# Ledger of designs, part 30: peptides against a protein of PDB entry 3OAK

Target 1, 145 residues: chain A of PDB entry 3OAK
Amino acid sequence: DDLEQYLDEKILRLKDEMNIAAQLDIDTLNKRIETGDTSLIAMQKVKLLPKVVSVLSKANLADTILDNNLLQSVRIWLEPLPDGSLPSFEIQKSLFAALNDLPVKTEHLKESGLGRVVIFYTKSKRVEAQLARLAEKLIAEWTRP

## One batch from the design tools (peptide; made by RFdiffusion4, then SolubleMPNN)

Design b1_p12_8_s1 (from b1_p12_8, 6 letters changed)
Fold by OpenDDE base, seed 3:
Structure b1_p12_8_s1 (fold): chain B 145 residues (1-145), chain A 12 residues (1-12)
Amino acid sequence: as target 1 above (145 residues)
Amino acid sequence: KVEEIIQKYLDE
């Protein structure tokens, strides 16, 4: 119906915005590495983060979020960056928190690749302890029989 | 490269 179509369009637009933000940050960091210009700072994901968190927190959007594979964009945001670093602490914290309230199923993990990335966060020595615990919590929830 | 980095940790 009209509402479903509206919600789909909303989520798909956000998905595009997230993907663009991720790519722009990657481009910035690659250029930083290439040129040595330390003034180049990747800021696009951080700028968009409040909007992402806002959408992910809406209970009425949960089905639309999952059906449109927005979790793929969440996965992309969590992946290691070209310089080998991880996304900012704030991005990690906000996304892990938001994921806790979504009814994520196995099929969503498979189509998004999110499961593998979160497992990575449980093992990486670069991850803050509190975030590693959040990642562990998610894995435990997602693997429940 | 990203997949390789992730896989490295998954194999630990």
Scores: peptide ipSAE 0.234, ipTM 0.856, DockQ to the pose 0.376
Fold by OpenDDE base, seed 4:
Formats: sequence, structure tokens, C-alpha cells
Structure b1_p12_8_s1 (fold): chain B 145 residues (1-145), chain A 12 residues (1-12)
Amino acid sequence: as target 1 above (145 residues)
Amino acid sequence: KVEEIIQKYLDE
């Protein structure tokens, strides 16, 4: 219906915006590495984060989020950056928090690749202990019999 | 490659 179509379009637009933000940050960091210009700071994801959090927190969007594989973009946002670093603490914290409230199923993990990345966060030495615990919680929930 | 970084830690 009209509402479902509206919600689909909304989520797909956000998905696109997230992917663009991720790519712009990657481009910025690659240029930073290439040129040594330390004034180049990747902040596109951080700028978009409030909008992402707002959408992910809405229960009425859960089905639309999962059906449109927005978790793929969440996965992309969580992936290591060109310099080997991780996205900002706030991005990690916000996304993990949001994921806790989503009815994520095995099929969503597979189609998004999110499960693999979250496992990475449970093992990486670069992850803050607080966030590693959040990642562990998610894995425990997703692997619950 | 991002996948290589991830796999490195998954193999730990």
C-alpha cells in the first residue's frame, strides 16, 4: 500500500545515503594516506549518524529495515577503514545499541554479512571493552537455540 | 582489503 511504499522508499534512500557516506569517508582517508594531509578528516558517517539512529530506533520501521537489507549498510559502516582503524566509538555504540532492539534473524545476517563483522568486533584488539561486550551480547542472542 | 583485515581477527 501507499504507506509501505513510502517506508520502503525512505529506507532505500537512507541506505543509499549511508553507502555514499561510507564511500566518501573511505575516499577521504585514502587521500589522507596518499598525501599525508592530516587536515583531511572523514566525518560523513558521523554527520549522518543521528538520522541513522533515528530510523533504526523506530519499531514501526523494523520490517522495512530488515526487508530492504539496511543491515548491509550497517555492516559497511562497521567495517574497518583503509588505515585499519575502526569507525568512531559513537558509531559503534549507536549501531550496536540499535541492533539490540531489532528482531534480526539468520536470513538477515546472511544477506547483510553483519554476523561476520560483529564476530570480528568480539575478537579485535582495537575494539573498546565496552563495545566488545555489546558485540558478544548480539552474537549470543543471534546464536540462541 | 577490508575482508583481509576482518579475516585476520577471525582467525585469532
Scores: peptide ipSAE 0.239, ipTM 0.858, DockQ to the pose 0.428
Fold by OpenDDE base, seed 5:
Structure b1_p12_8_s1 (fold): chain B 145 residues (1-145), chain A 12 residues (1-12)
Amino acid sequence: as target 1 above (145 residues)
Amino acid sequence: KVEEIIQKYLDE
């Protein structure tokens, strides 16, 4: 119906925006590494984060989010950056919090690759302790019988 | 590159 179509298009647009933001930040950081220009700062994901969090927090969008594999873009946002660093603390914290309220199923983890990345966060030495605990909580929830 | 970093920790 009209509402379903509207919601699908909304999520797909956001998915595209997220992917673009991630790539722009990667490009910025690669250039920073290559040139040594420390004035180059990756901010595209941070700028878009409030919109992402707003969408992920809407209960009425949960099915649309999962059906359109928005979690793939969430996974991309969580991946390590070219310089080996991780996304900002705020991005990690916000996304883990949002994921905690979504009815994520095994099939969604597989099609998005999110499970593998979140496991990484439970093991990485670069992750803050409080965020590692959030990652562990998610893994425990997703691996329930 | 990203996968390499992730796999490093998953192997631990």
Scores: peptide ipSAE 0.228, ipTM 0.850, DockQ to the pose 0.352
Fold by OpenDDE base, seed 1:
Structure b1_p12_8_s1 (fold): chain B 145 residues (1-145), chain A 12 residues (1-12)
Amino acid sequence: as target 1 above (145 residues)
Amino acid sequence: KVEEIIQKYLDE
């Protein structure tokens, strides 16, 4: 199916772009730590965020997103950075909102590692209260009988 | 290192 192939390629390209953006930000922050140059700012994920949100919001891409484990890249974007800090407030808010509308199943949580990271957000003292609440909502939905 | 950070909070 030409359409199926097109959608798979689209998602896999985005997955690659997300992983690259995450690594570039990590490299920037590691260099900042090593050199003490506080002018170095990690912005690659923030720059790509609108495209990520656009894709995650499309209902016709839900199956392709889940089948290709795009949630692994979402998990990577949510992970703590080398200095222990968290991704920007906007990244957290946008991704948690997008996850609310996806039909995520247990198998997707396991293969992506997303469940473990979202639980982290319910417990971390550095997470804003409103985002911790969103994380709790997701966990409640994913653990339904 | 990331796993260690996450595990610290999961243990709370």
Scores: peptide ipSAE 0.230, ipTM 0.853, DockQ to the pose 0.355

Design b1_p12_8_s2 (from b1_p12_8, 7 letters changed)
Fold by OpenDDE base, seed 5:
Structure b1_p12_8_s2 (fold): chain B 145 residues (1-145), chain A 12 residues (1-12)
Amino acid sequence: as target 1 above (145 residues)
Amino acid sequence: KVEEIIQKYLEE
C-alpha cells in the first residue's frame, strides 16, 4: 500500500546515504595517507549519524529496516577504516544500542554480514571495554535459548 | 541457528 511504499523508499534512501557517507570517508582517509595532508578529516558518517539513530529507533520501521537489509549499511559503518582504525566511539555506541532493540534473526545476520563484525568487536583489543560489552550483549541476545 | 553461525565466527 501507499504507506509501505513510502517507508520502503525512506529506508532505501537512507541506506544509499549511509553507503555514500562511508565511501566518502574512506576516500578522504586514503587521500590523507597518499598525500600526508593531515588537514583531511573524515566527517561524513558523523554528520549523518543523528539521522541514522533517529530512523533505527522507530519501532514502526523495524520490519522495513530488516526487509531492506539496512543492517548491511550498519555493518559497513562498523568496519575498520583504511588506516586500520575503527569508527568513532559515538558511532559504535549508537549503533550497538540501536541493534539491541531490533528483532534481528539469523537470516538478517547472514544477509548483512553483521554477525561477523559484531564478533570482531567482542574479540578486538582495540575496542573500548564498554563497547566490547555491548557487542557481547548482542551476541548473548541472538544466541539465547 | 544463530548459535551455530556465531560459533563459526568465534573460530575465525
Scores: peptide ipSAE 0.088, ipTM 0.725, DockQ to the pose 0.093
Fold by OpenDDE base, seed 4:
Structure b1_p12_8_s2 (fold): chain B 145 residues (1-145), chain A 12 residues (1-12)
Amino acid sequence: as target 1 above (145 residues)
Amino acid sequence: KVEEIIQKYLEE
């Protein structure tokens, strides 16, 4: 199926872009720590965020997103950074909102590691209250009988 | 099943 192949390739390319953005930000922050250069700012995820949100919001891409384990890249984007900080408020908010509309199943949580990270957000004192509540909502939805 | 997976992390 030509369309299916096209969508798969689209998602896989985004997945690569997300992973690269995450690594570049990690590299930037590591360099900041090592050199003390406070002018170094991690911007790659923020720059790519609109594209990520756009893709995650497309209902017709849900199956492709889940089948290609794009949630692994979402998990990576949510992980703590080298300096112990969390990704920007906007990244957290946008991703939690997008996740709320995806038909995430057990197998997707396992293969992506997303469940563990979202639980982390419900427990972390570094998370804004409103985002902790969003994380809690996701956990509640995923654990429904 | 999902709850079981999540519960693992809640206990950590």
Scores: peptide ipSAE 0.091, ipTM 0.728, DockQ to the pose 0.094
Fold by OpenDDE base, seed 1:
Structure b1_p12_8_s2 (fold): chain B 145 residues (1-145), chain A 12 residues (1-12)
Amino acid sequence: as target 1 above (145 residues)
Amino acid sequence: KVEEIIQKYLEE
């Protein structure tokens, strides 16, 4: 119906925006590496983060978020950057918090690749202890009997 | 089942 179509389009637009933001940040950091221009700073994901958090926090969007595999874009945002660094502390914290309130199922983990990336955050020595604990909480909830 | 899937991911 009209509402379903509206919600699908909204989520798909956000998904595109997230993917574009991720790629722009990758391009920026690659250029920084190639040119040595230390003034180049990747900020596209950070700029879009408030919108992402707003959408992920809305209960009425949960089904649409999961059905359209928005979690794939969340996974992309959590992946390491070209210089080996991780996304900002705020991005990690905000996304882990948002994921905690979503009814994520096995099929969603498979189609998004999110499970593998979150496990990475529980093991990586590059991750702040606070955020590693949040990641561990998610894994525990997803793997509970 | 979820644990099995995650483990599979880690082995890739």
Scores: peptide ipSAE 0.080, ipTM 0.717, DockQ to the pose 0.098
Fold by OpenDDE base, seed 2:
Structure b1_p12_8_s2 (fold): chain B 145 residues (1-145), chain A 12 residues (1-12)
Amino acid sequence: as target 1 above (145 residues)
Amino acid sequence: KVEEIIQKYLEE
């Protein structure tokens, strides 16, 4: 129906915006590496983060989010950057919090690759202890009997 | 089932 179509288009647009933001940040960091210009700061994801969090927090969008594999873009945002660093503390914290309220199923983990990345956050020494605990919480929820 | 997937990831 009209509402379903509207919601699908909304989520797909956000998915595209997220992917673009991720790529722009990658481009910025690659240029930073190439030029040594430490004034280059990757901020596209950070700028878009409030919108992402807003959408992920809407209960009425949960099915649309999961059906359109928005979690793939969430996974992309959580992946290590070209310089080996991780996304900002705020991005990690906000996304882990948002994921906690989504009814993520096995099929969503498989089609998005999110499970593997979240496990990485539980094991990596580069991750702040607070965020590692949030990642562990997600894993615990997803592995409930 | 999810647990099986997680276990796979833990081994990677």
Scores: peptide ipSAE 0.091, ipTM 0.726, DockQ to the pose 0.092

Design b1_p12_8_s3 (from b1_p12_8, 7 letters changed)
Fold by OpenDDE base, seed 5:
Structure b1_p12_8_s3 (fold): chain B 145 residues (1-145), chain A 12 residues (1-12)
Amino acid sequence: as target 1 above (145 residues)
Amino acid sequence: KVKEIIEEYLNS
């Protein structure tokens, strides 16, 4: 099917872009640590965030998103950074909100590793209370009978 | 399975 192929390619391109953005930010922060140059700022994920949110919010893309394991890239974006910090408040908030509207199943959590990362956000003392509650809401939905 | 993931995380 031409439409299905088009949607797959769209999601796979975004997945690649997300992974590249994450790696570039990691490289930037590692260089910042190595050189002590505090002018080095990781902004690649933040720049791409609007596009990510736009795609995740589209109901017609849900199956394609889940089938292509885009949630693995979402998980990567949520992981702690080289300096031990967490991704920006806006990234956390936007992704948690978007995840709440997706029909995520156990198999998707397992293949992406997203479940473990979200649990981390419910336990970490570095996470804002507001975002911890969003993470808890996701866990509750994913574990509901 | 999700519960297993949670338990695994808590015990790691």
Scores: peptide ipSAE 0.027, ipTM 0.626, DockQ to the pose 0.072
Fold by OpenDDE base, seed 4:
Structure b1_p12_8_s3 (fold): chain B 145 residues (1-145), chain A 12 residues (1-12)
Amino acid sequence: as target 1 above (145 residues)
Amino acid sequence: KVKEIIEEYLNS
């Protein structure tokens, strides 16, 4: 129906925006590495984060989020950056919190590749202890019998 | 099934 179509378009637009933000940040950091200009700061994901969190937190959008594989873009946002660093503490915390409230199923993990990335966060020495625990909580929830 | 997928990731 009209509402369903509207919601699909909304999520697909956000997905595109997220992917663009991720790529722009990657480009910025690659340029930073290339030029040595430490004044170059990747801020596109941070700027978009409030909108992402707002959408992910809406119960009425859960099906649309999962059906359109928005979690693929979430996975992309969580991937290591060109300099080997991870996304900001705030991005990690916000996304892990949002994921905790979504009814994520096996098929969504497969479609998005999110499972592998979250497991990475449980093991990486580069991850803050608090966030590693959040990642562990997600894995535990997803692996419940 | 989720466990199987996660185990696959753990072994990767």
Scores: peptide ipSAE 0.031, ipTM 0.669, DockQ to the pose 0.059
Fold by OpenDDE base, seed 2:
Structure b1_p12_8_s3 (fold): chain B 145 residues (1-145), chain A 12 residues (1-12)
Amino acid sequence: as target 1 above (145 residues)
Amino acid sequence: KVKEIIEEYLNS
């Protein structure tokens, strides 16, 4: 199926872009720590966020997103940064919102590691209360009997 | 069962 192949390639390209953005931000923050240059700001994920949200919001891409383990890249984007900080409030909020509308199953949580990271957000004292509540909502939905 | 599976995963 040409359409399926096209969609797979689209998602895989985004997955690569997300991983690259994450690594570039890590590199920026490591350099910030090394040099003390406070003008160094990690912005690659923020710049790519609108595209990520756009893709995650497309109902016709849900199967392709899940089948290609794009959630692994979502997990990577949610992980703590080298300076111990968390991704921006907007990244957290946007991703949690997008995840809420995806038909995520147990197998997707396992292969992506997303479950562990979202649990972290329910427990961390560094997370804004409203985002912790969003994370709790996701966990509740995923563990629904 | 799903909850148990996820709990097992999260604690592994």
Scores: peptide ipSAE 0.030, ipTM 0.667, DockQ to the pose 0.116
Fold by OpenDDE base, seed 3:
Structure b1_p12_8_s3 (fold): chain B 145 residues (1-145), chain A 12 residues (1-12)
Amino acid sequence: as target 1 above (145 residues)
Amino acid sequence: KVKEIIEEYLNS
């Protein structure tokens, strides 16, 4: 119906925006490495984060989010960057919090690759303790009998 | 079998 189509288009547009933001940040950091220009700062994901969090927090969008594999873009945002660094503390915290309220199922984890990345955050020594705990909470919820 | 599915995915 019209509402379903509208919601699908909304989520797919956001998915595109997220993927573009991630790629732009990767390009920025690659250029930083290649040129040594330390004035180059990756900020595209941070700029878009409020919009992402807003959408992820809406209960009426949950099915649309999961059906359109928006979690793949969330996974991309959580992956290590070209310089080996992790996304900002704020991105990690906001996304983990938002994920906690979504009815994520096994099929969504496999389709998106999100499970693998979140497990990484439970093991990495570079991750802040409070965020590692949030990641562990997610894994526990997703793997519950 | 959620854990098994995730582990399989991780090892793939």
Scores: peptide ipSAE 0.026, ipTM 0.632, DockQ to the pose 0.123

Design b1_p12_8_s4 (from b1_p12_8, 6 letters changed)
Fold by OpenDDE base, seed 2:
Structure b1_p12_8_s4 (fold): chain B 145 residues (1-145), chain A 12 residues (1-12)
Amino acid sequence: as target 1 above (145 residues)
Amino acid sequence: SVEEKIKEYLES
């Protein structure tokens, strides 16, 4: 199916873009640590965030998103950064909101590692209470029989 | 499994 293939390619391109953005931010923060240059700010994920949210919010892309393991890239975006900090409040909030609307199943959690990282957000003392509650909501939904 | 780990967390 031409449409199906088009959508697959669209999602796979986004995965690449997300992974590149994550790596560039990691590189920026590593350089910041190395040089002490506090003017170095990791902005690549933030710049790409609107596009990510747009894609994740499209109901017609849900199957394609899940089938192509885009959630792996979402997991990567949620992981702690080299300086020990977490992704920005907006990234966390936007991704948790988007995840809430996806029909995520156990197999998707396993192949992406997303379950473990979201659990981290329920436990971390560094996470804003509002976001911890969102993470808990996701966990509750994903473990519902 | 991820599900099992999550359940363990929720029960702790």
Scores: peptide ipSAE 0.022, ipTM 0.606, DockQ to the pose 0.059
Fold by OpenDDE base, seed 5:
Structure b1_p12_8_s4 (fold): chain B 145 residues (1-145), chain A 12 residues (1-12)
Amino acid sequence: as target 1 above (145 residues)
Amino acid sequence: SVEEKIKEYLES
């Protein structure tokens, strides 16, 4: 119906915005590496983060989020950056918290690749201990019998 | 691989 279409379009727009933000940050960091210009700072994801968290936290959007594979964009945001660093502490913390409240199923993990990246966070020694624990909690929930 | 490990966990 009209509401479902509206929600789909809203989530698809956010998905596009997230993907663009990720690519712009990658481009910024690649240019920083190429030119040595340390004034170049990747901030597009950080700027968009409040909107992402707001959407992910709304129960009425859960089905739309999962059906449109928004989790693929969440996965992209969690991937290591060109310089090998991880996304900011706040991005990790906010996304892990938001994911904990979503009814994520195995099929969503497979189609998004999110399971793989979260496992990475449980094993990485570069991740803050508290965030590693959040990642472990997610994995435990997703692998629960 | 990490992918194989996750697949093992998710399909178990």
Scores: peptide ipSAE 0.025, ipTM 0.590, DockQ to the pose 0.066
Fold by OpenDDE base, seed 4:
Structure b1_p12_8_s4 (fold): chain B 145 residues (1-145), chain A 12 residues (1-12)
Amino acid sequence: as target 1 above (145 residues)
Amino acid sequence: SVEEKIKEYLES
């Protein structure tokens, strides 16, 4: 199926881009820590975020997103950064919102590690209350009968 | 497993 192949490739490319963005931000922050250069700001994920949100919001891509484990990259984007900080508020908010509309199943949570990370957000004192609530909502949706 | 972690969370 040409369409399926096209969509798979599209999502896999995005997945790769997301992973690269995450790594670049990690590298930036590690260098910031190493050098003390406070002018170094991790912005790669933020720059890519609109594209990520756009893709995640497309209902017709849901199966492709889940089948290609894009949620692994989402998980990576949500993980704490080398300096101990969390991804930007906007990243958290946007991703949680997008996740809320995806038909995420247990198998996807397992293969991506997303469940564990979202649980972290329900417990972390560093997370804004409103985002913690969104995380709670996701957990509730994923664990309902 | 993720399920175990979720369960642990819910039961804590």
Scores: peptide ipSAE 0.023, ipTM 0.602, DockQ to the pose 0.068
Fold by OpenDDE base, seed 1:
Structure b1_p12_8_s4 (fold): chain B 145 residues (1-145), chain A 12 residues (1-12)
Amino acid sequence: as target 1 above (145 residues)
Amino acid sequence: SVEEKIKEYLES
C-alpha cells in the first residue's frame, strides 16, 4: 500500500526530527552549564512544535502515529532538561492537548514510556496547575476500565 | 498507593 508506506515514512521522519531537536536543546543547555554563558537558549523543540502539533491533530495519522511509536519522541520532549528545568509551557500545553484526542492504549504507553512521564506531571510542584490537571485527565482516561 | 497502582497498570 503506497499510502500506508508514505504515511509511515512521514511519521518516522518527524520522529527523527523531534529526537534531533531534543538532543540539540540538551547540547545547548549542557554548554550553558559548562561555560556559564546565560545567553545560550534552547529553542529547537519550540521551533518544531507547530509541525508536531499539526501531525498529532490529524485523525488519519492516528494509527500510523501509534504504530510507529511516535509517542516515544513525545515522551522525550516532556522529560526534564539537564539544568533540571521542564519544557516550555507551550510544549507541555500543546502536547497534552494533542494526546487527549489520540486513541492511546496501554501497549502504546508501555512501549513509549509516556505513562510514567505524564504521572510525573500530575505530582510535580513545578508544573502549572492547569497543566497538572490536563495530565491528570489523561491518566484518568488511560486507566479507565 | 494510587500512584503505584497507576504505574503498575501502565507498565504491566
Scores: peptide ipSAE 0.028, ipTM 0.591, DockQ to the pose 0.054; fails the geometry check

## One batch from the design tools (peptide; made by RFdiffusion4, then SolubleMPNN)

Design b1_p13_1_s1 (from b1_p13_1, 4 letters changed)
Fold by OpenDDE base, seed 5:
Structure b1_p13_1_s1 (fold): chain B 145 residues (1-145), chain A 13 residues (1-13)
Amino acid sequence: as target 1 above (145 residues)
Amino acid sequence: ADEIAKQILEESK
């Protein structure tokens, strides 16, 4: 099917872009730590965030998103950074909101590792209370009988 | 960590 192929390619391109953005930010922060150059700012994920949110919000892309394991890239974006900090508040908030509207199943959580990361956000004292509540909401939905 | 998360999610269902 031409449409299915088009959608697969669209999601796979975004997945690649997300992974590249994450790695570039990691490289930037590692260099910042190595050199002490505080002018080095990791902004690749933030720049790509609007596109990610746009795609995640489209109901017609849900199956393609889940089938292509885009949630693995979402998980990567939520992981702690080299300096131990968490991704920006806006990234956390936007992704948690977008995830709430996806029909995520146990198999998707397993293949992406997203469950582990979101559970981390429910336990970490470094997470803002507002975002911890969003993470808890996701866990509650995913563990719903 | 992944295994722990899997266990938590499975046990909670």
Scores: peptide ipSAE 0.053, ipTM 0.705, DockQ to the pose 0.063; fails the geometry check
Fold by OpenDDE base, seed 3:
Structure b1_p13_1_s1 (fold): chain B 145 residues (1-145), chain A 13 residues (1-13)
Amino acid sequence: as target 1 above (145 residues)
Amino acid sequence: ADEIAKQILEESK
């Protein structure tokens, strides 16, 4: 119906925007490494984060989010950057919080690859303890019998 | 299937 189509288009547009933001940040950091220009700062994901959080927090969008594999873009945002660093503390915190309120099923984890990335955050010594605990909470929920 | 997905997730731990 019209509403379903509208919601699908909304989520797919955001998914595209997220993927573009991630790639732009990767390009920025690769150029920084290549040129040594320390004035190059990756900020595209941070700029888009409020919109992402807003969408992820809406209960009426949950099915659309999961059906369109928006979690794949969330996974991309959480992956290590070209310089080996992790996304900003705020991105990690906001996404983990948003994921906690979504009815994520194992099929969504398989489709998106999100599960493996979040497990990484439970093990990495580079991750803040606060965020590691949030990641562990998610894994516990997702792996419960 | 969810069971297969769950196994993959467990393997990644």
Scores: peptide ipSAE 0.057, ipTM 0.702, DockQ to the pose 0.092
Fold by OpenDDE base, seed 2:
Formats: structure tokens, sequence, C-alpha cells
Structure b1_p13_1_s1 (fold): chain B 145 residues (1-145), chain A 13 residues (1-13)
């Protein structure tokens, strides 16, 4: 199916872009720590965020997103940064909102590791209460019998 | 397997 192949390639390209953005931000923050240059700001994920949210919000892409383990890249974006900080408030909020509308199953949580990362957000004292509540909502939905 | 995975996830909360 030409359409299915097109959608697979689209998602796989985004997955690669997300992973690159994450690594570039890690590199920036490592350099910031090394040099003390406070003008170095990690912005690659923020710049790509609108595209990520746009894709995650498309109902016709849900199966392709889940089948290609794009959630692994979402998990990577949510992980703590080299300086111990978490991704920006907007990244957290946008991703949690997008995840809420995806038909995520336990198999997707297992292959992506997303479940354990979101659980972290329900427990961490560094997470804003508003975002912790969003994470709790996701966990409740994913563990619903 | 799905139910077991959900239980493990819930226990991790």
Amino acid sequence: as target 1 above (145 residues)
Amino acid sequence: ADEIAKQILEESK
C-alpha cells in the first residue's frame, strides 16, 4: 500500500528528527556546563515541538505512530537533561496533552519505555503540580482494567 | 500479558 508506506516513512523521518533534536540539546547543555557560557540555550526540541504536536494530533497517523514506536522518541524528549533539569514546561504540557488522545496500549508502553518515564513525572518534586496531574491522568488511563 | 503489564505499571506508581 503506497499510502501506508508514505505514512511509515513520514513517521520514521520525524522520529529521526526528534532524536537528533534531543541529542543536539544534550550537546548544548553539556557544553554549557563545560564552559560556563550561560548564553548557550538548548532550543532544538522547542523548535521542533510544533511539528511533533501536529503529527501526534492527527488521527489518521495514530496507527503509524504506534507501530513505528514514535513513543520511544517521545520518551527520550521527556527524560532529564544533563544538568539534571527536566524539559521545558511547554514540552511536558504539549506531549502529555498529545499522549492523552492516542490509543496507547501496554505493548507500546513496554517497547518505548514511556510508562516508567511518565510515572516519574507523577512522583518527582521537580515537576509542576499541574503537569504531575496530567501524568497521573495518563497513568490512570493506561492502567485501566 | 496486557493485564500483567498494567498491574506492574500500577505497582510502580
Scores: peptide ipSAE 0.044, ipTM 0.685, DockQ to the pose 0.059
Fold by OpenDDE base, seed 4:
Structure b1_p13_1_s1 (fold): chain B 145 residues (1-145), chain A 13 residues (1-13)
Amino acid sequence: as target 1 above (145 residues)
Amino acid sequence: ADEIAKQILEESK
């Protein structure tokens, strides 16, 4: 129906925006490494984060989010950056919080690769303890008997 | 489904 189509388009646009933001930040950091210009700061994901959080937090969008594999873009946002660093504390915290409230199923984990990335956050020494615990909570939920 | 999810995640560790 019209509403379903509208919601699909909304999520697909966000998915595209997220992917673009991630790539722009990667490009910025690669240029920073190449040129040594420390004034170059990757801010595209941070700028888009409020919109992402808003969407992920809407219960009425859950099915649309999962059906359109928005979690793939979430996974992309969580991947290490060119300099080996991780996305900002706020990005990690916000995404982990949002993921905790989504009815994520096996098929969504498979098609997005999100499970592997979140497991990384449970084991990496580069991750803040608070966020590692959030990641562990997600893994525990997803591996619940 | 839950068992499959567990398996996937365990394999990823």
Scores: peptide ipSAE 0.060, ipTM 0.703, DockQ to the pose 0.067

